# Peptides against a protein of PDB entry 4GXB: the designs that were tried, part 74

Target 1, 277 residues: chain A of PDB entry 4GXB
Amino acid sequence: VPTEEVSLEVLLSNGQKVLVNVLTSDQTEDVLEAVAAKLDLPDDLIGYFSLFLVREKEDGAFSFVRKLQEFELPYVSVTSLRSQEYKIVLRKSYWDSAYDDDVMENRVGLNLLYAQTVSDIERGWILVTKEQHRQLKSLQEKVSKKEFLRLAQTLRHYGYLRFDACVADFPEKDCPVVVSAGNSELSLQLRLPGQQLREGSFRVTRMRCWRVTSSVPLPSGSTSSPGRGRGEVRLELAFEYLMSKDRLQWVTITSPQAIMMSICLQSMVDELMVKKS

## One batch from the design tools (peptide; aimed at target 1 C209 V212 S214)

Design b2_p29_8_s1 (made by RFdiffusion4, then SolubleMPNN; from b2_p29_8, 18 letters changed)
Fold by OpenDDE base, seed 2:
Structure b2_p29_8_s1 (fold): chain B 277 residues (1-277), chain A 29 residues (1-29)
Amino acid sequence: as target 1 above (277 residues)
Amino acid sequence: SAPPLYLVAEYRLNEEMQAIFDEINASLP
């Protein structure tokens, strides 16, 4: 692609649009810096955020596809998909809420975290009780962003990334689940017929390995699962998990977001390594 | 015939994570 100056749209978690003028040849970091500059985010806080490729759903919700890698050209990455449903989103890219303290000391950082958190609550990514929701709304009405975040930090699945409903082979084959990544784990929420909602927690520290695989189903006379056309790529995330002492079991998640899930896992591991060093 | 599977990404425990894993395993009943 020839090097040209272009206007690139980057969205915040709440859908707010940030337009930046960049070169088509600008890499992810260059674009991120441009976004930071546009927002007046300090340079020392840039590292707490990343650019993500997402698919915008009809309802405006984002399905995270992957994190943009350092060597990528965001303009090319998004435009090459030739679909307006794909967007670039700025989001915080750390897991430990302790890092919020660094970010929220800055007005712009605070605003970004606040907007993201509000959006995550509205989307049901952060789980809240009715009373908690009332408290959050009260704080939101008062525009008490710091207090809002402090309360939010105590909530279940704060800082988690929620994925679209998918299928896992745990606890049973072809079990519909909602996967969320955060707090160094994958949370699998499921409701089996006649049962209450259950959550399986899979800590990354108990994963011996994981892999993402892709396959193209052969045209079979069988009706494709709802939402998957004939010949669509099937992505799976499989991880080998320490279920009990000396007992490993493979868990497989079938999801078009398997790549994103693996990116989350790797990111959580990386953060753990940083903390340990 | 089953469709071919392609490996997209793979993670294996590094030394540090292996140590954590082993410690956790040892602590389990």
Scores: peptide ipSAE 0.559, ipTM 0.919, DockQ to the pose 0.730
OpenDDE base, seeds 1, 3, 4, 5: peptide ipSAE 0.555, 0.557, 0.557, 0.556; ipTM 0.919, 0.919, 0.919, 0.919

Design b2_p29_8_s2 (made by RFdiffusion4, then SolubleMPNN; from b2_p29_8, 16 letters changed)
Fold by OpenDDE base, seed 5:
Formats: sequence, structure tokens, C-alpha cells
Structure b2_p29_8_s2 (fold): chain B 277 residues (1-277), chain A 29 residues (1-29)
Amino acid sequence: as target 1 above (277 residues)
Amino acid sequence: SAPPLYDVATFELNEEMQAIFEEINASLP
């Protein structure tokens, strides 16, 4: 792509649009810096955020596709898909809520975390009781952003990324599940017919390894997934999990977001390594 | 019939994480 100046749209978690003038040859960090400058986010806080490629759904919700890597050209990455449904989103890129303290010290950082958290609650990524929801609404009405975040930090799945409904082979074959990544785990929520909601927690520290597989079903092969046509790419995330002492079991998740799930796993592992260093 | 085309990316624990994994395993009943 020839180098030229372009206007690039970057969205916040709440859908707010940030327009930045960048070069088509600008790498991810360059674009991130431009977004930070536009928002008046200090340079020392840029590292707490990342750019993500997402697909915008009909209801305005985001399906995360992947994190943009350092070597990528965000303008090229999003425009090469030739679909308006793909967007670039700015989101915090750490898992430990302790890092919120650093970000919240700045007004812009506070606003970004607040907007993200409000959006995550509205989208049902953060799980709240009726009473908690009432409390959060009260704080939101008062525009008490710090208090709002402090309460939110105590909520179930705070800081998690929620994926679209998909299928897993655990606890049974072809189980419909909702996967969320956060707090150094993958949470698998499922509701089987006639059963209560169940949640499986898979800690990354018990994962010996994981893999992403891309496959094209053979024309003669029955795709077990309703709605996937012949020849559609099937993505799977599989991880080998320590279920008990000396007992490993493979768990496989079939999802178009398998790549993003893998990125989350690696990111959580990386953060754990940083905390231990 | 030609085998299906598979692309596989495998991620393994680094040495430090492997040590943690082993410690956890050893601590399990």
C-alpha cells in the first residue's frame, strides 16, 4: 500500500469514535500514540491499552477478532478485510485490576476505564445482582467514577473478555458454552437442557499447552455445527489441562474466536511472568 | 481422498511456567 495520510476511525468500548490522522504505513504503536494524543492520554499510560480488531454486530456489540500486533499496520489490517463491520477498538490490555490504580490516577485514564466498565456491564460481560446493579446506577447518576470502578472491581468477571456463544467438548461433546477470559483463567458457562447454569474454571497455570487449529471440512463431511456451510473454515482452541494430580485431559473449544482466545491465554501467561519477575 | 488441510499453532509453557505447573501438580492431593 502506498504511503499516504488517511483518517482512521478508532472506537472506544462504548462505541465512541476517535478520528486520527495517520499514515497508511504507521504501525500499531504509532496509531496507538496518535489515539492517545487525541484523547490527551499521557505517554506513560499508553502501555496499559491496546488496539483490537473487532467485528461489529447488528446490535452494536463487538466480537473481538484479535489484538493488533506491533508490526501490523492498523489501517491496512482493517481495510484489507473490505467490510465495514470490522473496526479498531481501544481497550485496556492488562488483566490484574491492581493496574487500574495506575490508570485511575489520570483523568483521561479514569474516563477510559469508566467507559469500558459501564459498557462491559451493559453488555453483560460483568455479572451483577439486582442490588449491585442498583448501586452501580446510583453511582453512575452521581458521576462518581472512582467509586463506580471500586465497586465494579469486586464484581464477578470484572476485567474479563466475553466471547460469542460457541461449542466445547467439555463436560460433554458438543456442549453450547459461553467462554470468558480473565483473572488467569478461561471460564466456560453452560446450561444444558433441564440443568442449572454451570461454570467451569480453567486456570492457565494448569494448562500444559494449547493449540489453535484451522481446518476446512471435506465436502463429504457432515459439519456438526448448524449453519456452517461446506468449505467453511473451522477454528478450534484446544488445551491440555491438569484436571487432577498427574491427570491431563484435552479440552477443545470450537469458535471463530479461537485465535483471540489463544491471544488472551498468552497475554495472561505473559502478565503472570511479569508479576513474578 | 486428500487429507483435510490443517493449520496448527501450538503454544507450550516456557521454563518458568512449566516449573509453576509442576509445583501445582505436586501440591494436588
Scores: peptide ipSAE 0.373, ipTM 0.845, DockQ to the pose 0.597
OpenDDE base, seeds 1, 2, 3, 4: peptide ipSAE 0.368, 0.371, 0.370, 0.371; ipTM 0.843, 0.843, 0.845, 0.843

Design b2_p29_8_s3 (made by RFdiffusion4, then SolubleMPNN; from b2_p29_8, 15 letters changed)
Fold by OpenDDE base, seed 5:
Structure b2_p29_8_s3 (fold): chain B 277 residues (1-277), chain A 29 residues (1-29)
Amino acid sequence: as target 1 above (277 residues)
Amino acid sequence: AAPALYEVATFELNEEMQEIFDEINASLP
């Protein structure tokens, strides 16, 4: 691609548009710096955020596809898909809420975390009771951003990424599940017919290994899954999990977001290693 | 015939994570 100046749209978690003028040859970090400059985010806080490729749904929600890598050219990465549904999103890129303290010290950082958290609650990524929701709304009306975040940090699945509904082979084959990644775990929520909502927690520290695979289903007369056509690529995340002492079991998640899930796992492991050092 | 399977990426525990894993395993009943 020839080097030229272009206007690139980057979205915040709440859908706010940030327009930046960049070169087509600018790498991910260059674009991130341009976004930071546009927002007046200090240089020392840039490392707490990343750019993500997402698919915008009809309702305006984001399905995370992957994190943009350092060597990528964001303009090329998004435009090469030739679909308006793909967007670049700025989001915080750490898991431990303790790092919020560093970001919240700055007005712009505070605003970014606040906007992200409000959006995550509205989208149901963060789980709230009726009473908690009332408290959050009160704080939002008062524009008490710090207090809002402090309360939000105590909520279930704060800081998690929620994925689209998918299928797992645990606890049974072909179980419909909603996967969320955060706090060094994958949370699998499922509701089987006639049963209550169940949640399985899979800590990354009990995963011996994981892999992402792609396969092409054999021609079958009927696709059992609504919306999957013949020949559609099936992505899977499989991990070998320590279920009990000296007992390993493979768990497989079938999802078009399997790559993003694996990125989250690696990112959580990396952060744990930083904390251990 | 089994469908064609392609490995996109595989992740194994590094030494530090293996130690954590082993400690957790040892602590389990």
Scores: peptide ipSAE 0.435, ipTM 0.868, DockQ to the pose 0.717
OpenDDE base, seeds 1, 2, 3, 4: peptide ipSAE 0.434, 0.434, 0.429, 0.429; ipTM 0.867, 0.867, 0.869, 0.868; seeds 1, 2, 3, 4 fail the geometry check

Design b2_p29_8_s4 (made by RFdiffusion4, then SolubleMPNN; from b2_p29_8, 15 letters changed)
Fold by OpenDDE base, seed 2:
Structure b2_p29_8_s4 (fold): chain B 277 residues (1-277), chain A 29 residues (1-29)
Amino acid sequence: as target 1 above (277 residues)
Amino acid sequence: PAPPLYLVAEFELNEEMQEIFDEINASLP
């Protein structure tokens, strides 16, 4: 791709558009810096955020595809997909809410966290009770961003990424699940027929290994569910989990977001290593 | 026949995480 100056749209979690002028040859960090500059985010806070490739759904929700890598050219990465549904999103890239304290000290950082958190609540990524929702709305009306975030930090799945509904082989084969990543875990929410909502928590510290695999389903003659085209690549995340003392079990999640899930796992592990160091 | 499975990525515990894993395992009943 020839090096040219282009306007690149980067979205915040709430769908706010940030337009930056970049070169087509600018790498992820260059684009991130441009976004930070446009937002007046200080340089020392840039590292708390990352650029993500997402697919925008019809309802405006974001399906996270992957984190943009350092060597990538964000303009090329997003435009090469030849679909307007793909967007670049700025989001915080750490898991421990303790890092919020550093980010919240800056007005722009505070605003970014606030916007993200509001969006995550609105999208149902953060789970709230009726009373908590009332409290959050009251704080939002008062524009008390710090207090809003402090309350939000106590909420279930604060800081989690929620994935699209998918399928897992746990606890049973072909279980419909909603996966969320955060707090050094994968949370699998299951709704089985006639049963209450169940949540399985899989801590990364109990994962011996994980892998992402791809396969092309063979044309099975009979039950073509009409929606899965015969040629759709099936992505799976499988992890080997310590269920009990000396007992390992493989858990497999079938999801188009398997790559993103693996990125989250690696990122959570990396953060844990930084904290121990 | 199961479709061919291609490995896209694989992650294993590093030494530090292995230690954590082992400690957790030892602590389990």
Scores: peptide ipSAE 0.458, ipTM 0.892, DockQ to the pose 0.764
OpenDDE base, seeds 1, 3, 4, 5: peptide ipSAE 0.456, 0.456, 0.453, 0.456; ipTM 0.892, 0.892, 0.891, 0.892

## One batch from the design tools (peptide; aimed at target 1 C209 W210 L235)

Design b2_p30_1 (made by RFdiffusion4; failed a check: too like the target's own chain)
Pose (drawn by RFdiffusion4):
Structure b2_p30_1 (pose): chain A 263 residues (1-190, 198-221, 229-277), chain P 30 residues (1-30)
Amino acid sequence: VPTEEVSLEVLLSNGQKVLVNVLTSDQTEDVLEAVAAKLDLPDDLIGYFSLFLVREKEDGAFSFVRKLQEFELPYVSVTSLRSQEYKIVLRKSYWDSAYDDDVMENRVGLNLLYAQTVSDIERGWILVTKEQHRQLKSLQEKVSKKEFLRLAQTLRHYGYLRFDACVADFPEKDCPVVVSAGNSELSLQLREGSFRVTRMRCWRVTSSVPLPSGGRGEVRLELAFEYLMSKDRLQWVTITSPQAIMMSICLQSMVDELMVKKS
Amino acid sequence: HHFEMTFYYGEPVTEEQWRQLVTLQNEMLR
């Protein structure tokens, strides 16, 4: 791509706009640093956040497509799709909530965690009852951002990433499920199954050839993971999802974080 | 299968494997 200065909109998890001037040839880290500079996020906290490509739904919710890798050009990644429904999003990119402590030591870092947690509750990524949700919106007005986040850290599925509804062959073939990734596991809500990352020997991403539109081709995608169900018993679990690659990215990210911790 | 890739626990994904996944997604989304 010829080098040229352009304006790039990067959204926070709640849809707030962050406008940055970047080059068409800037890579992911360059764009991330420009967004951090605009938000006044300290350099030493940039590593706790990443940029994601998402599809924004009619209701404003985001369906995560992929975390942008180091070699990617974010301006090209989003513009090449030729559709205004695709956006670049900044979101925390670690899994263990112990790292929230490092981020919350800074006012901007705290503000970012607060904003995405509020959005996570509003969009049902964090699981609360109707009554609890009512209480939370109230506590939100009455407590500091820090106090609100400490409470949110104890809520069901805090720190998880939720995927569009899809199907899986667990427990039975073609079961409708909602899959979420977090806390070193995949959660399949059918009833529920919890599949620990440490019990996955491997996982595979498969795709059909592109098929004519039922001007965009369609592809059937699957993410299958080989799971240690019990001693010396491995069983494949298959999820059919257009977001199979994002799920694979989350499994790799969670495995990587576990290994960094182990080291 | 048009594309298949397997990842093993504890092994990093290479740059080339990432590029193949990104290409596949770009073909789907275009």

Design b2_p30_1_s1 (made by RFdiffusion4, then SolubleMPNN; from b2_p30_1, 14 letters changed)
Fold by OpenDDE base, seed 5:
Structure b2_p30_1_s1 (fold): chain B 277 residues (1-277), chain A 30 residues (1-30)
Amino acid sequence: as target 1 above (277 residues)
Amino acid sequence: MYFEKTFYLGVPVSEEELKELTDLEMEMLR
């Protein structure tokens, strides 16, 4: 792609559009800096956020495709998909809510966290009781962003990324599950017929390893290279988990978002390693 | 039969592995 100046749209979690002028050749960090500058986010807070490629659903919900990597060109990455449903979204990129304290000290940072949190609650990514919802609504009406966030930090799945419904082989084969990543774990929520909602927690510290597998149908002897349509590729995330003392078991999640899940796992592990050092 | 490609993700994941995964993802989305 020839290098030229373009207008790139980056969305906040609440759907707010941020238009930035960038070069087509600008890498992820360059675009992130441009967005930060447009928002008046201080340089020292840029590292708390990342750009994500998402697919916007009909209801306006975002399905996360992946975090844009350092080597990527955001303009090229999004435009190459040739679909208006794909967007670039700015979101916080850390997992430990303790880092919120640093971000909240700045007005812009506070606003970003607030917008993200409101959106996550509205989308059902953060789980709230009726009473908590009432309290949150009251704080939102008062526009008390700090207090809103403090309450939100105590909520179930605060800071988690929720994925689209998919399938896992746990607790049994072909179980429909909703996977969420956060707080150094993968949460697998499932509801079996006639049963209450169950949640399996898989802590990354108990994962020995994980892998992503891509499977495509072998071309039947007809010379026509089957078009690698999205629907023909099966992605799986598998991790080997310490279920009990000296008992390792593989858990496999079949999902188009397997790559994004793996990125989240790596990111959570990286953050834990930083804390231990 | 399926052709299977497996990516083993270590800690840390190498840039090369991330690039391969990114390419794979982009290919799937086209």
Scores: peptide ipSAE 0.223, ipTM 0.749, DockQ to the pose 0.499
OpenDDE base, seeds 1, 2, 3, 4: peptide ipSAE 0.210, 0.038, 0.215, 0.172; ipTM 0.744, 0.555, 0.730, 0.719

Design b2_p30_1_s2 (made by RFdiffusion4, then SolubleMPNN; from b2_p30_1, 18 letters changed)
Fold by OpenDDE base, seed 2:
Structure b2_p30_1_s2 (fold): chain B 277 residues (1-277), chain A 30 residues (1-30)
Amino acid sequence: as target 1 above (277 residues)
Amino acid sequence: PAFSLTFYLGVPVSQEELAQLAALLHRLLT
């Protein structure tokens, strides 16, 4: 791709558009820096955020596809998909809420976290009771962003990424589940007929390994048949989990977001490693 | 499976592996 100056749209979690002028050859970090500059986010806080490739659903919700890697060219990565539904989103890229303290000290950082959190609540990624919702709304009306975040930090699945409904083989084959990643775990929420909502918590520290698989043959370079619909993406994330003492069991999630889930797992592991060091 | 990549707890993911995942996804989405 020839190097050209282009306008790139980067979205915040709430759908706010940030337009940045970048080169088509700018790498992820360059674009991230441009976004930060546009937002007046200080340099020392840039590392708390990442750029993600997402698919915007008809309802405006974001389905996270993957984190953009350092070597990638965000403009090329998003435009090469040849679909306007794909967007680049800025989101915090850490899991431990303790890091919020660093980000919240800055006005822009605070605003970003606030916007993200509001969005996550609105999207149902963060689970709230009726009373909590009332409290949050009150704080939102008062524009008490710090207090809002402090309350939000106590909520279930705060800081989690919620994935689209998918299928898992746990506890039974072909179970419909909603997977969320956060707090060093994968949360699998399932509703079986006639049963209450069940949640399986799978801590990454109890995962021996995980595997991403695709059953769809990679199209050989020649016939890019344009029309392969969403239905043909058969990705699976399987992880080997220590269910009990000396008992490992494979759990398999079938989801087009399997890669994103894997990225989340790695990211959570990496963060844990940093904390132990 | 046509593609398989395994990650082990405590083993850093290489840039190559990440590239493979990205490439795979790109192919699946295009």
Scores: peptide ipSAE 0.459, ipTM 0.913, DockQ to the pose 0.692
OpenDDE base, seeds 1, 3, 4, 5: peptide ipSAE 0.457, 0.455, 0.449, 0.455; ipTM 0.912, 0.910, 0.762, 0.911

Design b2_p30_1_s3 (made by RFdiffusion4, then SolubleMPNN; from b2_p30_1, 17 letters changed)
Fold by OpenDDE base, seed 1:
Structure b2_p30_1_s3 (fold): chain B 277 residues (1-277), chain A 30 residues (1-30)
Amino acid sequence: as target 1 above (277 residues)
Amino acid sequence: PAFSMTFFRGEPVSDEELQQLYDLLMSLLT
């Protein structure tokens, strides 16, 4: 792609649009810095956020496709999909809520976390009781962002990324599940008709490995057959989990977001390693 | 499977591996 100046739209969690002028050749960090500058986010807080490629659903919710890596060119990555449903979103990229303390010290950081948290609650990514919901609404009315976040930090699945409904072989074959990643775990939630919500928690520290598989072959470099419809996305994420002492079991999730899930797993592992160093 | 990539906990993922995953994904989405 020729190097040209372009206008790139980056969305916040609440749908706010941040328009930045960048080069088509700008890497992820360059774009992130441009967004930070536009928002007046200080340089020392840039590292707490990342750019994500998402698909905007009809209801306005975001389906995470992947995290943009340092080696990528965001403009090229998003435009190569040739669909306006794909967007770039700014979101916090750490898992431990302790890092919120650093981000909240800055007004812009606070606003970003607040907007993200409100959005996550509205989208049902963070689970709230009726009483908690009342308390959160009261804090919103008071525009008490810090107190709102402090309460939110205590809520179930705070800081988790929720994926689209998919299928897993846990607890049984072909179970419809909602997968969420956060707090160094994958949470698999299952609700069968007439049954209570069941949740399986899989800590990354008990995963020996994970595997991404596809049943669809990579297009051979020659014939870009245009006809690969969305129906051909057949991805699976399998992880080998220590169920008990010396007992490993594979759990398999069938999802178009299998790659995003694997990215989350690695990200959570990486953060844990940083904390131990 | 036509594609398979395994990641071991504690082992770093290379940029090349990530690129392969992304290439796969992009090939499926385009």
Scores: peptide ipSAE 0.606, ipTM 0.951, DockQ to the pose 0.697
OpenDDE base, seeds 2, 3, 4, 5: peptide ipSAE 0.606, 0.593, 0.605, 0.595; ipTM 0.951, 0.948, 0.951, 0.948

Design b2_p30_1_s4 (made by RFdiffusion4, then SolubleMPNN; from b2_p30_1, 17 letters changed)
Fold by OpenDDE base, seed 2:
Structure b2_p30_1_s4 (fold): chain B 277 residues (1-277), chain A 30 residues (1-30)
Amino acid sequence: as target 1 above (277 residues)
Amino acid sequence: AAFSKTFYLGEPVSDEEMKELADLLHSMLT
């Protein structure tokens, strides 16, 4: 791609558009810096955020595809997909809510966290009771962003990324689940027939390893259309989990977001390593 | 399997590995 100045749209979690002028050759950090500058986010807070490639659903929800890597050219990465449904989103990129304290000290940082949190609640990524929802709405009406965030920090799945509904082989084969990543875990929410909602928590510290696998399903006897459609590749994330003392078990999630889940796992692990150093 | 990559707890992922994953995704999405 020839190097030229272009306008790139970066979205916040709430769908707010941030337009930045960048070069097509600008790498992820360059674009991130441009976004930060546009938002008047201080340089020392840039590291708390990352750019993500997402797919915008019809309802406006975002399905996270992957985090943009340092070597990538965000403009090229998103435009090469040749679909308007793909967007670049700015989101906080840390997991420990303790880091919110650093970000919240700045007005812009506070606003970003607030907007993200509001969006996450609205999308059901953060789980709230009726009473909590009432309290949050009250705080939102008062525009008490700090108090809002403090309350939100106590909520279930605060700081989690929620993935699209998918399938896992745990606890049973072909079990429909909703996976969320956060707090150094993968949360698998499932509802089995006739049962209440169940949640399996898989701490990353108890994962020996995880594996991303792609496969092509065997052609059903119908004429294989020559074009490999999006639906023909199966992605799986499998992780080997310490279920109990000296008992490792593989859990496999089948999801087009398997790679994103893997990225989240690695990111959570990396953060834990930093905290331990 | 057309692709398989295992990540071990505590081992960093290289840029090359990340690129491979990104390429895989790209191939699936285009």
Scores: peptide ipSAE 0.459, ipTM 0.914, DockQ to the pose 0.741
OpenDDE base, seeds 1, 3, 4, 5: peptide ipSAE 0.457, 0.457, 0.458, 0.456; ipTM 0.913, 0.912, 0.913, 0.913

Design b2_p30_2 (made by RFdiffusion4)
Pose (drawn by RFdiffusion4):
Structure b2_p30_2 (pose): chain A 263 residues (1-190, 198-221, 229-277), chain P 30 residues (1-30)
Amino acid sequence: VPTEEVSLEVLLSNGQKVLVNVLTSDQTEDVLEAVAAKLDLPDDLIGYFSLFLVREKEDGAFSFVRKLQEFELPYVSVTSLRSQEYKIVLRKSYWDSAYDDDVMENRVGLNLLYAQTVSDIERGWILVTKEQHRQLKSLQEKVSKKEFLRLAQTLRHYGYLRFDACVADFPEKDCPVVVSAGNSELSLQLREGSFRVTRMRCWRVTSSVPLPSGGRGEVRLELAFEYLMSKDRLQWVTITSPQAIMMSICLQSMVDELMVKKS
Amino acid sequence: SFSEKLTSFYEELAEGKAASFQVENPAFES
């Protein structure tokens, strides 16, 4: 892409706009640094956040497509799709909530975690009852951002990434499920199954050839993981999802974080 | 690398072909 200065909108998890001037040839890290500079996020906290390509739904919710890799050009990644529904999003990119402690030591880092946690509750990524949700919106007015986040860290599925509803062959073939990734596991809500990353020997992403539109082709995508169900028993679990690649990226990210910790 | 597997996966789709890859988990516990 010829080098040219452009304006790029990067959204926070709650949809707040962050406008940055970047080059069409800037890579992911360059764009991330420009967003951090605009928000006054310290350099030493940039590594706790990443940029994601998402599809914004009619209701404003985001369906995550992929985390942008180091070699990618974010302006090109989003513009090449030729659709205003696709957005670049900044979100925390680690899994263990112990890292929240490092981020919350800074006012901007705390503000970012607070903003995405509020959105996570509003969009049902964090699981609360109707009554609990009522209480939380109230506590939100009455407590500091820090206190609100400490409470949120104890809520069900805090720190998980939720995927669009899809199907899986667990427990039975073609079961409707909601899949979420977090806390070193995949959660399948059918009843529930919890599949630990450390019990996955491998996973595979498969696609059908592109098919005529039922002007965009369609592809059937699957994410299958080989799971150690019990001693010396491995069983494949298959999820059929247009977000199979994002799920694979989350599994890799969670495995990578476990290994960094182990080291 | 995993990023290379993603790139290759998307190149196969751009060529109108089916695509797949598999990742071995180094954190696996038998």

Design b2_p30_2_s1 (made by RFdiffusion4, then SolubleMPNN; from b2_p30_2, 13 letters changed)
Fold by OpenDDE base, seed 5:
Structure b2_p30_2_s1 (fold): chain B 277 residues (1-277), chain A 30 residues (1-30)
Amino acid sequence: as target 1 above (277 residues)
Amino acid sequence: SFDDMLREFEAALAAGQAASFEVENPVFEA
């Protein structure tokens, strides 16, 4: 592709548009730096954020596809999909809320975390009680961003990435689940008919390994899920989990977001390795 | 590296090939 100057739109978590002038040949880091410059984010805080490829749903929600890799050309990556539903989103890329303290010291960093957190609450990624919601709204009305974040940090699934509804083979085969990644775990939420919401927590430190697999679905006769044409690739994330002492069991998640889930796992592992060092 | 495995996987996927990659977890606690 010839090197040309282009205008690239990068979204914040709240849908705010950041327009940057970049080259078509600019790599992910170059684009990230351009976005940071546009936002007046200090250079020392750039590393706390990443660019993600997402699919914007009809309701404006984002389905995370993957993190843009270092070698990628964001302009090419998004435009090659030939669909306006695909967007590039800036989001924080760390898991430990302790790093929020570093980011919050800067006005721009604070604003980014605030916008992301508000969005995550509005989308139901962060779980809130009625009372907590009232408190959050009060703080939002007062525009007390620091206090808002401090309260949010105490909430269930703060800092988690929530995936689209998918299927797992745990606790039973073909269980509909909602997966969330955060706090060095995968959370699998299951609601069976007539049962209360159940959550399975799978800590990364208890995963021996994980695998991503692509396969062609066998033409199972009846359950053509509407929209998956004959020949769509099925993606699965499987991980071998230490259920109890000396008992390893494979858990398999079938999801179009299996790649993104694996990226989250690797990212959480990387962060844990830094802490152990 | 993970990034290399992911790249190869995505390339295979784009080519319509079945593929897999496996990651051993260095922070696994037995």
Scores: peptide ipSAE 0.693, ipTM 0.969, DockQ to the pose 0.708
OpenDDE base, seeds 1, 2, 3, 4: peptide ipSAE 0.692, 0.693, 0.690, 0.692; ipTM 0.969, 0.969, 0.968, 0.969

